Peptides against a protein of PDB entry 2AUS. Designs and how they scored, part 42

Target 1, 323 residues: chain A of PDB entry 2AUS
Amino acid sequence: ADIKREVIVKDDKAETNPKWGFPPDKRPIELHIQYGVINLDKPPGPTSHEVVAWIKRILNLEKAGHGGTLDPKVSGVLPVALERATRVVQALLPAGKEYVALMHLHGDVPEDKIRAVMKEFEGEIIQRPPLRSAVKRRLRTRKVYYIEILEIDGRDVLFRVGVEAGTYIRSLIHHIGLALGVGAHMAELRRTRSGPFKEDETLVTLHDLVDYYHFWKEDGIEEYIRKAIQPMEKAVEHLPKIWIKDSAVAAVAHGANLTVPGIVKLNAGIKKGDLVAIMTLKDELVALGKAMMSTQEMIERSKGIAVDVEKVFMPRDWYPKLW

## One batch from the design tools (peptide; aimed at target 1 L206 D211 Y224)

Design b2_p19_1 (made by RFdiffusion4)
Pose (drawn by RFdiffusion4):
Structure b2_p19_1 (pose): chain A 309 residues (1-127, 142-323), chain P 19 residues (1-19)
Amino acid sequence: ADIKREVIVKDDKAETNPKWGFPPDKRPIELHIQYGVINLDKPPGPTSHEVVAWIKRILNLEKAGHGGTLDPKVSGVLPVALERATRVVQALLPAGKEYVALMHLHGDVPEDKIRAVMKEFEGEIIQRKVYYIEILEIDGRDVLFRVGVEAGTYIRSLIHHIGLALGVGAHMAELRRTRSGPFKEDETLVTLHDLVDYYHFWKEDGIEEYIRKAIQPMEKAVEHLPKIWIKDSAVAAVAHGANLTVPGIVKLNAGIKKGDLVAIMTLKDELVALGKAMMSTQEMIERSKGIAVDVEKVFMPRDWYPKLW
Amino acid sequence: DEAFEKLMEEAEERYEEHH
């Protein structure tokens, strides 16, 4: 997921006017929240659905959604997209996820076999692909390991299968997500407590600094997604419901294939929309016309890059 | 429901102590 993509510039002269839109990290606090995402450290106990409901109550929001469900006892990274950016969590499906898990073996197994068997579970699995498994600690029947997987991979099932392969059987004692696409345990990971307190600092004490840092621009959700940057003049057509045509492309990532999920960005690096690529990168460069992206969801409001009559 | 209520209560106490 976190492979740095090469950027290819087709129109080296394209410029963006600062009058329109906002750099993503410079939105007025209300707009920042309308188009924000929270990198939330989910506590064990509540369901992911319940956590989102609490967040909607805390932030007094109409809409919110999480990116990738965590079970009630699972803690860790739970991206929660807010308001107008609610559906941006779609951008996380192609990005991978990482967990730290504690596996309790129901029988004694030599460490040698445990490491050898765990390694063989990398690659493909049926229940999804397992990118990597790193054993952190093996203490008796307890195995602590880090695993990177494709979205929708059920870690409980993976541990169960490892138990079968070892014949002794296995139980997942605990699980914590450490990565969900671009969301990881860094300075943006916040708790529900921080969210409630920072909201009070803003609504009661008038200080927006803390609630601002606790909420990321929605563009964070597409950091690991192939991108197509378009001219200012092309943003309005897309923001108004039109698919993206090739003439509007300024630069794009290499490696885009037809059918890939892409993010359409302004030259300020704001998220305009998510869509499916109808052409490859090379076709988008060589061709002068045609629909480059079948837009599935528009995020940018019509007011930022307006159509003037 | 009770877990959330507890969270809001603790948040009120923290706000009062801060001020």

Design b2_p19_1_s1 (made by RFdiffusion4, then SolubleMPNN; from b2_p19_1, 10 letters changed)
Fold by OpenDDE base, seed 5:
Structure b2_p19_1_s1 (fold): chain B 323 residues (1-323), chain A 19 residues (1-19)
Amino acid sequence: as target 1 above (323 residues)
Amino acid sequence: DKWFEELLKESKKRYEELK
């Protein structure tokens, strides 16, 4: 998520009409909710599905979805996409995750050995999905991006870990315990990050959501519920972006593929097959799609399909049809 | 869900105490 992507400008003279669209900061509260994502602090106990169902009841919503399951006992960052934004979760599912874990060792191990062995688990690891996962139980590689030991207290090891999506921390801890020769289990787990969503001032509880919804509906105070909901554009911050001309927005919003002439600027390092976010010049999410060209091909070519549009988010009427 | 009904009850109580 923290990879700064260079922005390559193709058309430095391209302007946007301020009268068109609804930039993330200019949405009326009802529209903000319709295109919102909650950075939920999931409590321990309930399933991620139960929590999503409760959010729909609290906020009187028809539809919502989460950016990646947390086990019942696991707390922390659960992005919940609302209403028209619900399908933005497809951008979050493959995103990297961070956790703070408490590992309990089943024997005494010198701290130097704990530190040395845990460092060896940075990089590529082989994992087997747990029995209860909907994923085929085939051996697979996963990346551990970093392990940071926070505290060692005898047999208890508190650590931060950054991982590829679908890395099982319980399995990681089991393998660390085997490598240490004493065995280990996961005592506690909290997710501290899911792609662009982290523990920050945007993290809200179910209690906060109930309270903030009451303040809005009963007292007319929108401020709290507005702050509790992030714009859907937050959920795509980690993706490579392509910014398009105002004249191309309505076509893409109607489900047309993005062609090269519509591109104003784009991130470097897009590869063919990458999931990309198509943005307006006001940083509004138009659609998600599959890159059909690299960044370099999108720069060099004058024509052709740049992005195969998979999911439109923007309403068809926010920008005029200019064709 | 009992947990959710308790959450709503507690929130309502907090809201009434803030009035």
Scores: peptide ipSAE 0.134, ipTM 0.795, DockQ to the pose 0.839
OpenDDE base, seeds 1, 2, 3, 4: peptide ipSAE 0.019, 0.117, 0.120, 0.116; ipTM 0.607, 0.781, 0.787, 0.781

Design b2_p19_1_s2 (made by RFdiffusion4, then SolubleMPNN; from b2_p19_1, 10 letters changed)
Fold by OpenDDE base, seed 4:
Structure b2_p19_1_s2 (fold): chain B 323 residues (1-323), chain A 19 residues (1-19)
Amino acid sequence: as target 1 above (323 residues)
Amino acid sequence: DEWFQALLKEAEERRKKKK
């Protein structure tokens, strides 16, 4: 998730009008909420859907969506996109995840063997979705990016694991247990990361949201609820970005595809078919779309469709029509 | 919904203790 992407500048003289748009740090509180994402610490017990429903009730919202289901018993990082930002979860669903898991072994295994076998599960693994999953039960490959053993206490193994989206940690633990020869099960699971959202100062509980909304509505103190909600742009930090001219913003906000002349700067390593974020020069999210060109093609070509715009976020009136 | 009602009740109790 922390891949630093090089930024290639196509137009080093491109300026932006400070009067246009609403940069993520300059949104009035109501607008900030409308374009917000909560880094929620999901409690164990409720479903992710129940928690989203409760957030809507707490914050008096019409719409919200989550950045990837956590099972009822699983706690931790659940990004919840609000109102106009609800569809930004499309960027988060395919994002890498990190978990801390407690694995209980069904027999005694030497620590050296535990460490050696768990290291072999870094890389590509074959999984079948659990029966309870809404996902069609087909065998699929998933990446395990890393396994870090935190603690071994007899039969209890605490570990951190970075995984591709839709990797089942319960299934991973089952396979580790089989490879160890004794069997194992998942005792506890916490999600510590979902793409750009991690355990940090932005992580908030449902209790915090109730209290912070009360401070705003009853006491007139907006600072807490403002801090508890991240701008929707946070939810696209892990995506490759394309920054566009002010003159292109209104067209894209109206649902026009991004053409090559509109590009000011872009990340290196965009491939045709990648999900990309179209940004203003003020780092405002205009739209998500599918790259129709590579970074190299977007540099070399003078014209053509660079991005097929799939989802517009920016209102049509934030930037003037300049065509 | 019991969990959500408990959440709201606990929040109300916290507010009462701060007054």
Scores: peptide ipSAE 0.334, ipTM 0.883, DockQ to the pose 0.857
OpenDDE base, seeds 1, 2, 3, 5: peptide ipSAE 0.308, 0.318, 0.322, 0.330; ipTM 0.878, 0.878, 0.880, 0.881

Design b2_p19_1_s3 (made by RFdiffusion4, then SolubleMPNN; from b2_p19_1, 9 letters changed)
Fold by OpenDDE base, seed 5:
Structure b2_p19_1_s3 (fold): chain B 323 residues (1-323), chain A 19 residues (1-19)
Amino acid sequence: as target 1 above (323 residues)
Amino acid sequence: DAWFEKLLKESEERYKKKK
């Protein structure tokens, strides 16, 4: 997720009107919440759905959604998109994940062998979804990006693991245990990253949210609840971006497809079929869509549909109609 | 949910102690 994509400028003279839109850092508190995503520290015990329902009750919200289920016993990073931002979770579902896991071995294994075998699980692995998964129980490949052993204490192995979305850490640990010849199970699991969301100063508990909402509603102090909610644009930082002219924003906000003349700058390496974020020159999220061209085609062509717009986030009135 | 009601009660108790 941390691969900085090169930005290719197509129109270096394109300016933006400072009076149009609401940049992520300049939203009134009510509007900030309407376009917000919470980096929630999910406690162990409740389901991800229960936690989302509780956030809606705490913050008096009509709608919210989460960026990928954590099992009841699993704690850590659960992005929760609010109100008008709810649909941004579709950008987080395919995002890479990081976990810290405690693996318990069912027998004694030399530390050198543990380290050697766990390193062999970096790369492509074959997994079967758990019985309780709504996903078809077909064998599938998943990528393990890295395994970092943090601590080995006898039969307990604490490790950090970066994985492709929908990799089952419990299944990974089971396979590691089989490869070690003694068997293993997952004792503990915490998610430390979900795409652009990580363990940092933006991570908040349900306790924090209740307290911060009271400070705002009863004491008039908005700063805590403002800091506890990230702008929806955070939820698309890991996507390839296309920045558009002010004159194209209202059309895209009305659900029109993005055409090549509307592009000011774009990330390198966009392929046809990629999920892309359409941004204003003020880094406001207009829409998510499917790339209909590569980056190279968007540079070379003078016309045509660059992005098939799938989900609009920006209100239709933030930018004027310039057509 | 008993957990959620506990969460609210604990927050209310913290808030009352700060006033």
Scores: peptide ipSAE 0.206, ipTM 0.834, DockQ to the pose 0.843
OpenDDE base, seeds 1, 2, 3, 4: peptide ipSAE 0.187, 0.188, 0.202, 0.199; ipTM 0.827, 0.822, 0.832, 0.833

Design b2_p19_1_s4 (made by RFdiffusion4, then SolubleMPNN; from b2_p19_1, 9 letters changed)
Fold by OpenDDE base, seed 5:
Formats: structure tokens, C-alpha cells, sequence
Structure b2_p19_1_s4 (fold): chain B 323 residues (1-323), chain A 19 residues (1-19)
């Protein structure tokens, strides 16, 4: 998520009409909620599905979805996409995750050996999905991006870990315990990051959401509920972006594929097959799609389908039809 | 369900104390 992508400009003269669209910071509160994502601090105990159902009840919503399951006992960052933004979770499911884990060792191990062995688990690891996962129980490679030991207290090891989506921390800890020769189990787990969502001032509890909804509905104070909900564009910050002309927005919002002439600027390093976010010049999310060209091909070509549009988010009427 | 009803009740009680 923290990889700054270079922005390549194709049309430096392209302007946007300020009268068109609704930039993320200019949405009325009702519209902000309809295109919102909550950075929820999921409590331990409930399932991610129960928590989503509760958010729908609290906020009087028809639809919501989460950006990746947390086990009942696991707390922390659960992105919950609301209403018209619900399908933005497709961008979050494949996103990297960070956790803080407490590992309990089943025997005494010198601290130097703990540190050395845990460092060897950075990189590619082979995992088997747990029995309770909806995923086929095939061996699969996953990336551990980093392991940071925070504290070692005898047999208790507190550590931060950055991982590829669908890495099982419980399985990682089990394998670390085997490598240490004593065995280990996961005592505690908290998710501290899910793609662009992290532990920051945007993290809110279910208690906060109930309180903030009451302040809005009963007292007319929208400030708290507005701050508690992030714009859906937050959920795509980690994706490669393509910014399009105002004249191309309505076509894409109608489900037309993005063609090369519609591109104003784009991120470097897009490959064919990548999930990309199609943005307006006001940083509004128009659609998600599959890149049909590389960044280089999108620069060099004058025509052709750049993005196969898979999911439109923007309403069809925010921008005029200019064709 | 019980946990959620408790959450709502506790929020209502906090809200009533702030008024």
C-alpha cells in the first residue's frame, strides 16, 4: 500500500469542470454514506458478518460488505464498505495485511535463536489453509513482507507482521514453533492494517458508530458520522490509477470500456491483467477494471481498449454525455 | 444478538447521560 506510484501525464492541458461530479470531500452527508467505507475496529467475539449486519442496522443501510474476514477472536482493522460502495471490497480482498500477534512458545528458547529463526520466515512461505476455510486446502505460497519483534518476555513473543492477503498467522506461528523445536501457538491476534486502512484517527468502534448516528439523527450534528466514514476512494488508494477526461467519464459510468484517448494521466508499472481504478481528474472513483494494456502500451498507443470495465461505482448522471 | 442489544443499550445510556 505504501508504494508511491509514479504518475505519467499524457495530457497536461486537460482540465476538469468544477460543476461536474462530487469530489470525495464535497459529498452531502447522505451521499457520503452511500459511497462510504468505515475503518472499523472489530471487537473480539463476533464474526465479521455479524458486525457487518450490526453496522447495517445501526446506520439503517440496505447493503454493506467487509474488506476481508477477521476470525471471531481477532480484533482490529475491518474495512466495511457501505451501500453503493459495497463492491469496493474487491479492491481490499487482495490487499496486504498487517497484524500484531502474541505467540506463546511451548518451551524455553534463547532470545537470539527466536530472533534468528523468525527472521528466516520473512519472504516466501508454504501454507495449508485451515480446515474451516472456504478455500480449497491446497498448499500455497504466501509472502511475509516483514516480521518486527516488538517484545520477548520468556515464552511470549509479541511481533508485528506484514503479509500477503490470505496468509494465516496461526499457521505461521505454528511453523515458527516447529522451527524453534518447542512448538508454539497464537495467543492473541489483532489486525493493524488492511491495505490503505490502518490504525489511525479514522479507526472507529461500533460504540462510536451508534453514538455518532444518534448525534446526527437526533441532534442534527453530522460532523462525527461524516468523520467516521471514509470516502470509497480511500479503498482504492493502493491500486494503480488511471485518470480520465471529463468527456470519457459518462461513457465509463455507463459501463463502456476505457479507450486510450480518454486517458489524461496514469500510474507507472501497470501490467496487462492488473486491477486498476479509473478516476476522474477530481480523484472520484468511476470504476474498477482489468488493464488490457501495460502503462507503456497506454502511453505509446493512440487507440484501443485500455481497461475492461468490471464494476462501475459512479452514477451515470454525475458527468454529462459528451459524445 | 445479545451482545449487540447490550451495545445499543449502553450507547443509549451514554447518550442520555450526555443530555
Amino acid sequence: as target 1 above (323 residues)
Amino acid sequence: MEWFEKLLKESEERYKKKK
Scores: peptide ipSAE 0.148, ipTM 0.781, DockQ to the pose 0.846
OpenDDE base, seeds 1, 2, 3, 4: peptide ipSAE 0.017, 0.147, 0.136, 0.024; ipTM 0.574, 0.780, 0.777, 0.565

Design b2_p19_2 (made by RFdiffusion4)
Pose (drawn by RFdiffusion4):
Structure b2_p19_2 (pose): chain A 309 residues (1-127, 142-323), chain P 19 residues (1-19)
Amino acid sequence: ADIKREVIVKDDKAETNPKWGFPPDKRPIELHIQYGVINLDKPPGPTSHEVVAWIKRILNLEKAGHGGTLDPKVSGVLPVALERATRVVQALLPAGKEYVALMHLHGDVPEDKIRAVMKEFEGEIIQRKVYYIEILEIDGRDVLFRVGVEAGTYIRSLIHHIGLALGVGAHMAELRRTRSGPFKEDETLVTLHDLVDYYHFWKEDGIEEYIRKAIQPMEKAVEHLPKIWIKDSAVAAVAHGANLTVPGIVKLNAGIKKGDLVAIMTLKDELVALGKAMMSTQEMIERSKGIAVDVEKVFMPRDWYPKLW
Amino acid sequence: MTYEELMAEAAATLDERRP
């Protein structure tokens, strides 16, 4: 997921006018929240659905959604997209996820076999692909390990299968997500307590600094997604519901294949929309016309890059 | 863990955490 993509510039002269839109990190606080995502450290106990409901109540929001469900007893990274950016969590499906898990073996097994068997579970699995498994600690029947997986991978099922392969059986004692696409345990990971307090600092004390840092621009959700940057003049057509045509492309990532989920970005690096690539990168460079992206969801409001009549 | 408990805990420490 976190492979740095090469950027290919097709129109080296394209410029963006500051009058239109906002750099993503410089939105007025209200707009920042309307188009924000929270990198939330989900506490054990509540369901992911309940956590989102609490967030909507705390932030007095109309809409919100999480990216990738965590079970009630699972803690960790739970991206929560807000308001107008609610559907941006779609961008996380192609990006991977990472967990730290504690596996309790129902029988004694030599460490040698445990490491050997765990390694064999990398690659593909049926319940999804397991990118990597790293054993952190093996203390008796307790195995602590880090695992990277494709989205929708049920870790409980993976541990169960490891138990079968070892014949002794296995139980997942605990699980914590450490990564969900570009969201990880860094300075943006916040708790529900921080969110409530920072909201009070803003609405009661008039200080926006803390609630601002606790909420990321929605563009964070597409950090690991192939991107196509378009001219200012092309943003309006897309913002108004049109698919993206090739003439509007300024630069794009290498490796885009037909059918890939892509992010359409302004030259300010704001998220305009998510869509499916109808052409490859090379076709987008060589062709002068045609639909480059079948737009599935528009995020940018019509007001930022207006059509003028 | 409940929403009411979360709000009570946040209220108990709000003044200590104000900048």

Design b2_p19_2_s1 (made by RFdiffusion4, then SolubleMPNN; from b2_p19_2 with M7L L14Y D15A E16A)
Fold by OpenDDE base, seed 2:
Structure b2_p19_2_s1 (fold): chain B 323 residues (1-323), chain A 19 residues (1-19)
Amino acid sequence: as target 1 above (323 residues)
Amino acid sequence: MTYEELLAEAAATYAARRP
């Protein structure tokens, strides 16, 4: 579920100068690419690293990064952050994931029993990372947010699953098969969601990117490549946000911590230690940082460090220095 | 699929996909 976060207004008189910054909808095409994220449909076959390397070659980019590894055989939603937006993947790595999986059972099981047992795997599960994972092989708890059975055809079970980041669907299917008493394996897997990125009209193939880049460079048609690239602000939609005064933007863009007087509005439910997005009043991403206060403390206090700024995205010259 | 195969496929279909 898209968690609609309440917005608390701290300064109802704060205005923004329309001459400053570059709102996500008003970036020239070159600047849009520099601050872009592709909702890529990763094909089966290549690694996530190979696909990122290919995107850099296709789009003539120096830097790019992905919002969470898909195995070579796994297809679907791979967010790829471009150039100056590359570091926004930090917001996507811990984000929830959704998959559609095909599970093959190694024996016959009544459909009612399949449905009952799979429902028991909603909630907290214990997993050990596979040998091929760069993650330390320690037992860890992971959340399964939901399991939706789409189809049961004899021994083949097609299901949708929402999971905490770093849940291994192959391991989940193995444990479901053990609980059913017949065993099971993962036949197919597709990722259908990675945080704010899902299967929608923004999903593009590598082939689309090749074509759309050529339409721009050879035919002068920028519309296709513009639509194929999302603004970096899309990659932080799922984070709690803090909106700041125009007078605070340049300081934060220079790497200064956000202080309480700079806050105009903020989401409810921010806790100390949360990853937060610092936004302008035009919904431009200034920086990612760690909350040093709760929402309540940011409302009640007149001074202090609200956010420890970890990653700046906004250029230093988009807003004037007003200090 | 290689990068070269991707480019070859895109080149073969380009005229049909061009706006």
Scores: peptide ipSAE 0.580, ipTM 0.960, DockQ to the pose 0.951
OpenDDE base, seeds 1, 3, 4, 5: peptide ipSAE 0.531, 0.545, 0.524, 0.425; ipTM 0.950, 0.954, 0.949, 0.926

Design b2_p19_2_s2 (made by RFdiffusion4, then SolubleMPNN; from b2_p19_2, 8 letters changed)
Fold by OpenDDE base, seed 2:
Structure b2_p19_2_s2 (fold): chain B 323 residues (1-323), chain A 19 residues (1-19)
Amino acid sequence: as target 1 above (323 residues)
Amino acid sequence: MTYEELLKESKERYEERRP
């Protein structure tokens, strides 16, 4: 998520009309909620689905969805997309995750051996999904990006781990325990990151959401609930972006594919088949789509379909029809 | 924690947390 993508400018003279659209920082509170994502601190106990149902009741919402299941016993970062932003979770499902885990060893192991063996689990691992997962129980590879040991206290090992989406930390700990020769289990697990969402000042509890909604509805104070909800554009920060002309926005908002002449600027390193975010020059999310060209092809070509538009988010009336 | 417990706990603390 932290890889700064280079921005290539195709049209340095392209301007945007300040009267069109609603930039993420300038949405009225009702519209901000309709296009919002909560960086929720999920408590241990409830399922991710129960927590989403509770958020809908607290905030009086018709629709919401989460950016990747946390098990009932797992706490921490659960992105919850609201109302018209609900479908933005598709950008978060494939995103990398970070966890802090407490592993309990079933025997005494020298610290040097713990450190050596845990380092061998960085890279590609073979996993079988748990019985209760929505995923077919086929063997699959997953990438462990890094393991950082934070503390070793006798048989308790506290560590940070960065992983590919759908890596099972419980299974990782079980295999580490087998490799150590004593066995191990997951005592505690907290998710500290889900793509662009992390533990920061935007992280809020269910109690905060109850309180902040009441401050708005009963006391007329919208500031707290406004800060507790991030714009949906936060949920696409980790994706490659394509910024388009004002004249192309309404067509894409109507579900038309993005053509090369509509591109003002784009990120480097887009490949054919990548999920990309189509943005306005005001950094508003118009749509998600599949790249039909590489970045290089989008630079070199004068015409053709650049992006197959899959999911429109922007309303059709925010920008005028200029075609 | 149930939804009813969450609302009860929030209501009990509301007057102390009110801006």
Scores: peptide ipSAE 0.475, ipTM 0.934, DockQ to the pose 0.932
OpenDDE base, seeds 1, 3, 4, 5: peptide ipSAE 0.448, 0.461, 0.451, 0.460; ipTM 0.929, 0.931, 0.928, 0.929

Design b2_p19_2_s3 (made by RFdiffusion4, then SolubleMPNN; from b2_p19_2, 9 letters changed)
Fold by OpenDDE base, seed 2:
Structure b2_p19_2_s3 (fold): chain B 323 residues (1-323), chain A 19 residues (1-19)
Amino acid sequence: as target 1 above (323 residues)
Amino acid sequence: MTYEELLEESKKNYEKRRP
């Protein structure tokens, strides 16, 4: 669920200069690409790392990174952050995921029993990471947010599942099969969501990217490649946000910590230690950082460090130094 | 699928997809 976060205003008179910065929808095409994220439909076959390497070759880029590995055989939503936006993937790694999975049962099971047992797997589950995972093979708890059975055809069960980051759907299906008493395996898997990225009109293939780059470079038509690349701000939509004064932007862009007087508005429910996005009043991403205060402390206090700035994205020259 | 296969597939019918 897109948790709508309440916005608390601290300074209702704060204005922004329209001459400063580059709002997400106002970037020239080259700058848009430099601060871009592709909602890629990853094909089955290649690794997520191969696909990122291919995107760099297609778009003539030096740097790119992905918002969470898909196995070679898994298709669907792979966010790929480009160039100066590459580090925004750190916001996507902990984000919830959704999948559509085809489970094949190794025996006949009544539909009522399938539905009942699969419902018991909503909530907290214990998983062991696969052998090929870079993660230590320790037992860990993961949350299954929901399971929606889409279709049951004999031994084939098509279902939608929302999960905490790093939940292994193959392991979930194996445990469901054991609970049903017949065993099961994952026949197919597609990722339909990764945080703010989903199957929608922004989803593009590798073939689309090849074509759209040529339309721009050979024919001078930038519209297709512009639509195929989302602004990096899309990759932080699921984070709690803090909006800052124009006078604070250049300092944060230079790597200074955000202090309480710089805050104009903020989301409710920020806790100390949360990853937060620092935004301009034009919804430009300045930086990611760790909250050093709760929302309540940021409202009540007149001074102090609100956010420890970890990753700056905004160039230092988009806003003037006002200190 | 290799990168070369991807490019070769994209070149197929390019003129039909060109805006």
Scores: peptide ipSAE 0.433, ipTM 0.926, DockQ to the pose 0.901
OpenDDE base, seeds 1, 3, 4, 5: peptide ipSAE 0.412, 0.425, 0.424, 0.426; ipTM 0.924, 0.926, 0.925, 0.925

Design b2_p19_2_s4 (made by RFdiffusion4, then SolubleMPNN; from b2_p19_2, 8 letters changed)
Fold by OpenDDE base, seed 3:
Structure b2_p19_2_s4 (fold): chain B 323 residues (1-323), chain A 19 residues (1-19)
Amino acid sequence: as target 1 above (323 residues)
Amino acid sequence: MTFEELLKESAERYEERRP
């Protein structure tokens, strides 16, 4: 998720009109909310769907969506995309996740053996989705990027784990317990990261959202609710980006596919079939789409469809029609 | 916690949390 992507410039003379669009830092509060994502600290108890419904009631919203289900008992980082940004959650579904987990062992195991065996679970693992998952119960590989043991207290093992999207920590703990020979279960789980969203100063509770909305509506203080909501562009920070000419923005905002002449700069390492973010030169999200070319093909070709536009976010009127 | 309990708890603490 933290791969710094090189930026390749295709048109070094391309300028942007400062009067067009609404950069993330220049949105009025109502517009900021319409194009916002909350880094929610989901409490244990409610479902992710209930929490989204509550946020809609708290903030008087018509639409919202979450960046990947947390079980009712699981707390922590739940990105909630608001209103016009609701569909940006599709960028977060494939993103890496981090958790802090408490594993309880069903027998005594020496600490050196716990550490050695848990290290063997870094890399590729084989999992079967649980019965409660909407995912088809086929065996599949998943990446465990890292395991960091935080504390070992007898039979209780607290650890941080970075994983590929759709890795089941409960299943990982079960397999670790089998490898240790004593068995184990997941006692507690908290999600500490979902792609670009992590435990930081942007993490807010449901109580914070209630209070911050009232501070705005009753007291006229916008600062708290403004800080509690991230711009939708935050939800695409981990994606490969393509920056486009001002003349291409309105066409893409109308649902036209991005053609090669519209590209100003792009990230290295885009492959055909990748999910990409189409950005303005002011780092505004125009659309998400599927790359129809590699980075190299987008540089070398003079024409053709670079991105099949799947989801438009930008309003049609932020940039003028120049076609 | 229900939604109604969340709102009640927030209302009870509002004056203490008000900026």
Scores: peptide ipSAE 0.411, ipTM 0.921, DockQ to the pose 0.921
OpenDDE base, seeds 1, 2, 4, 5: peptide ipSAE 0.396, 0.032, 0.385, 0.406; ipTM 0.917, 0.572, 0.912, 0.919

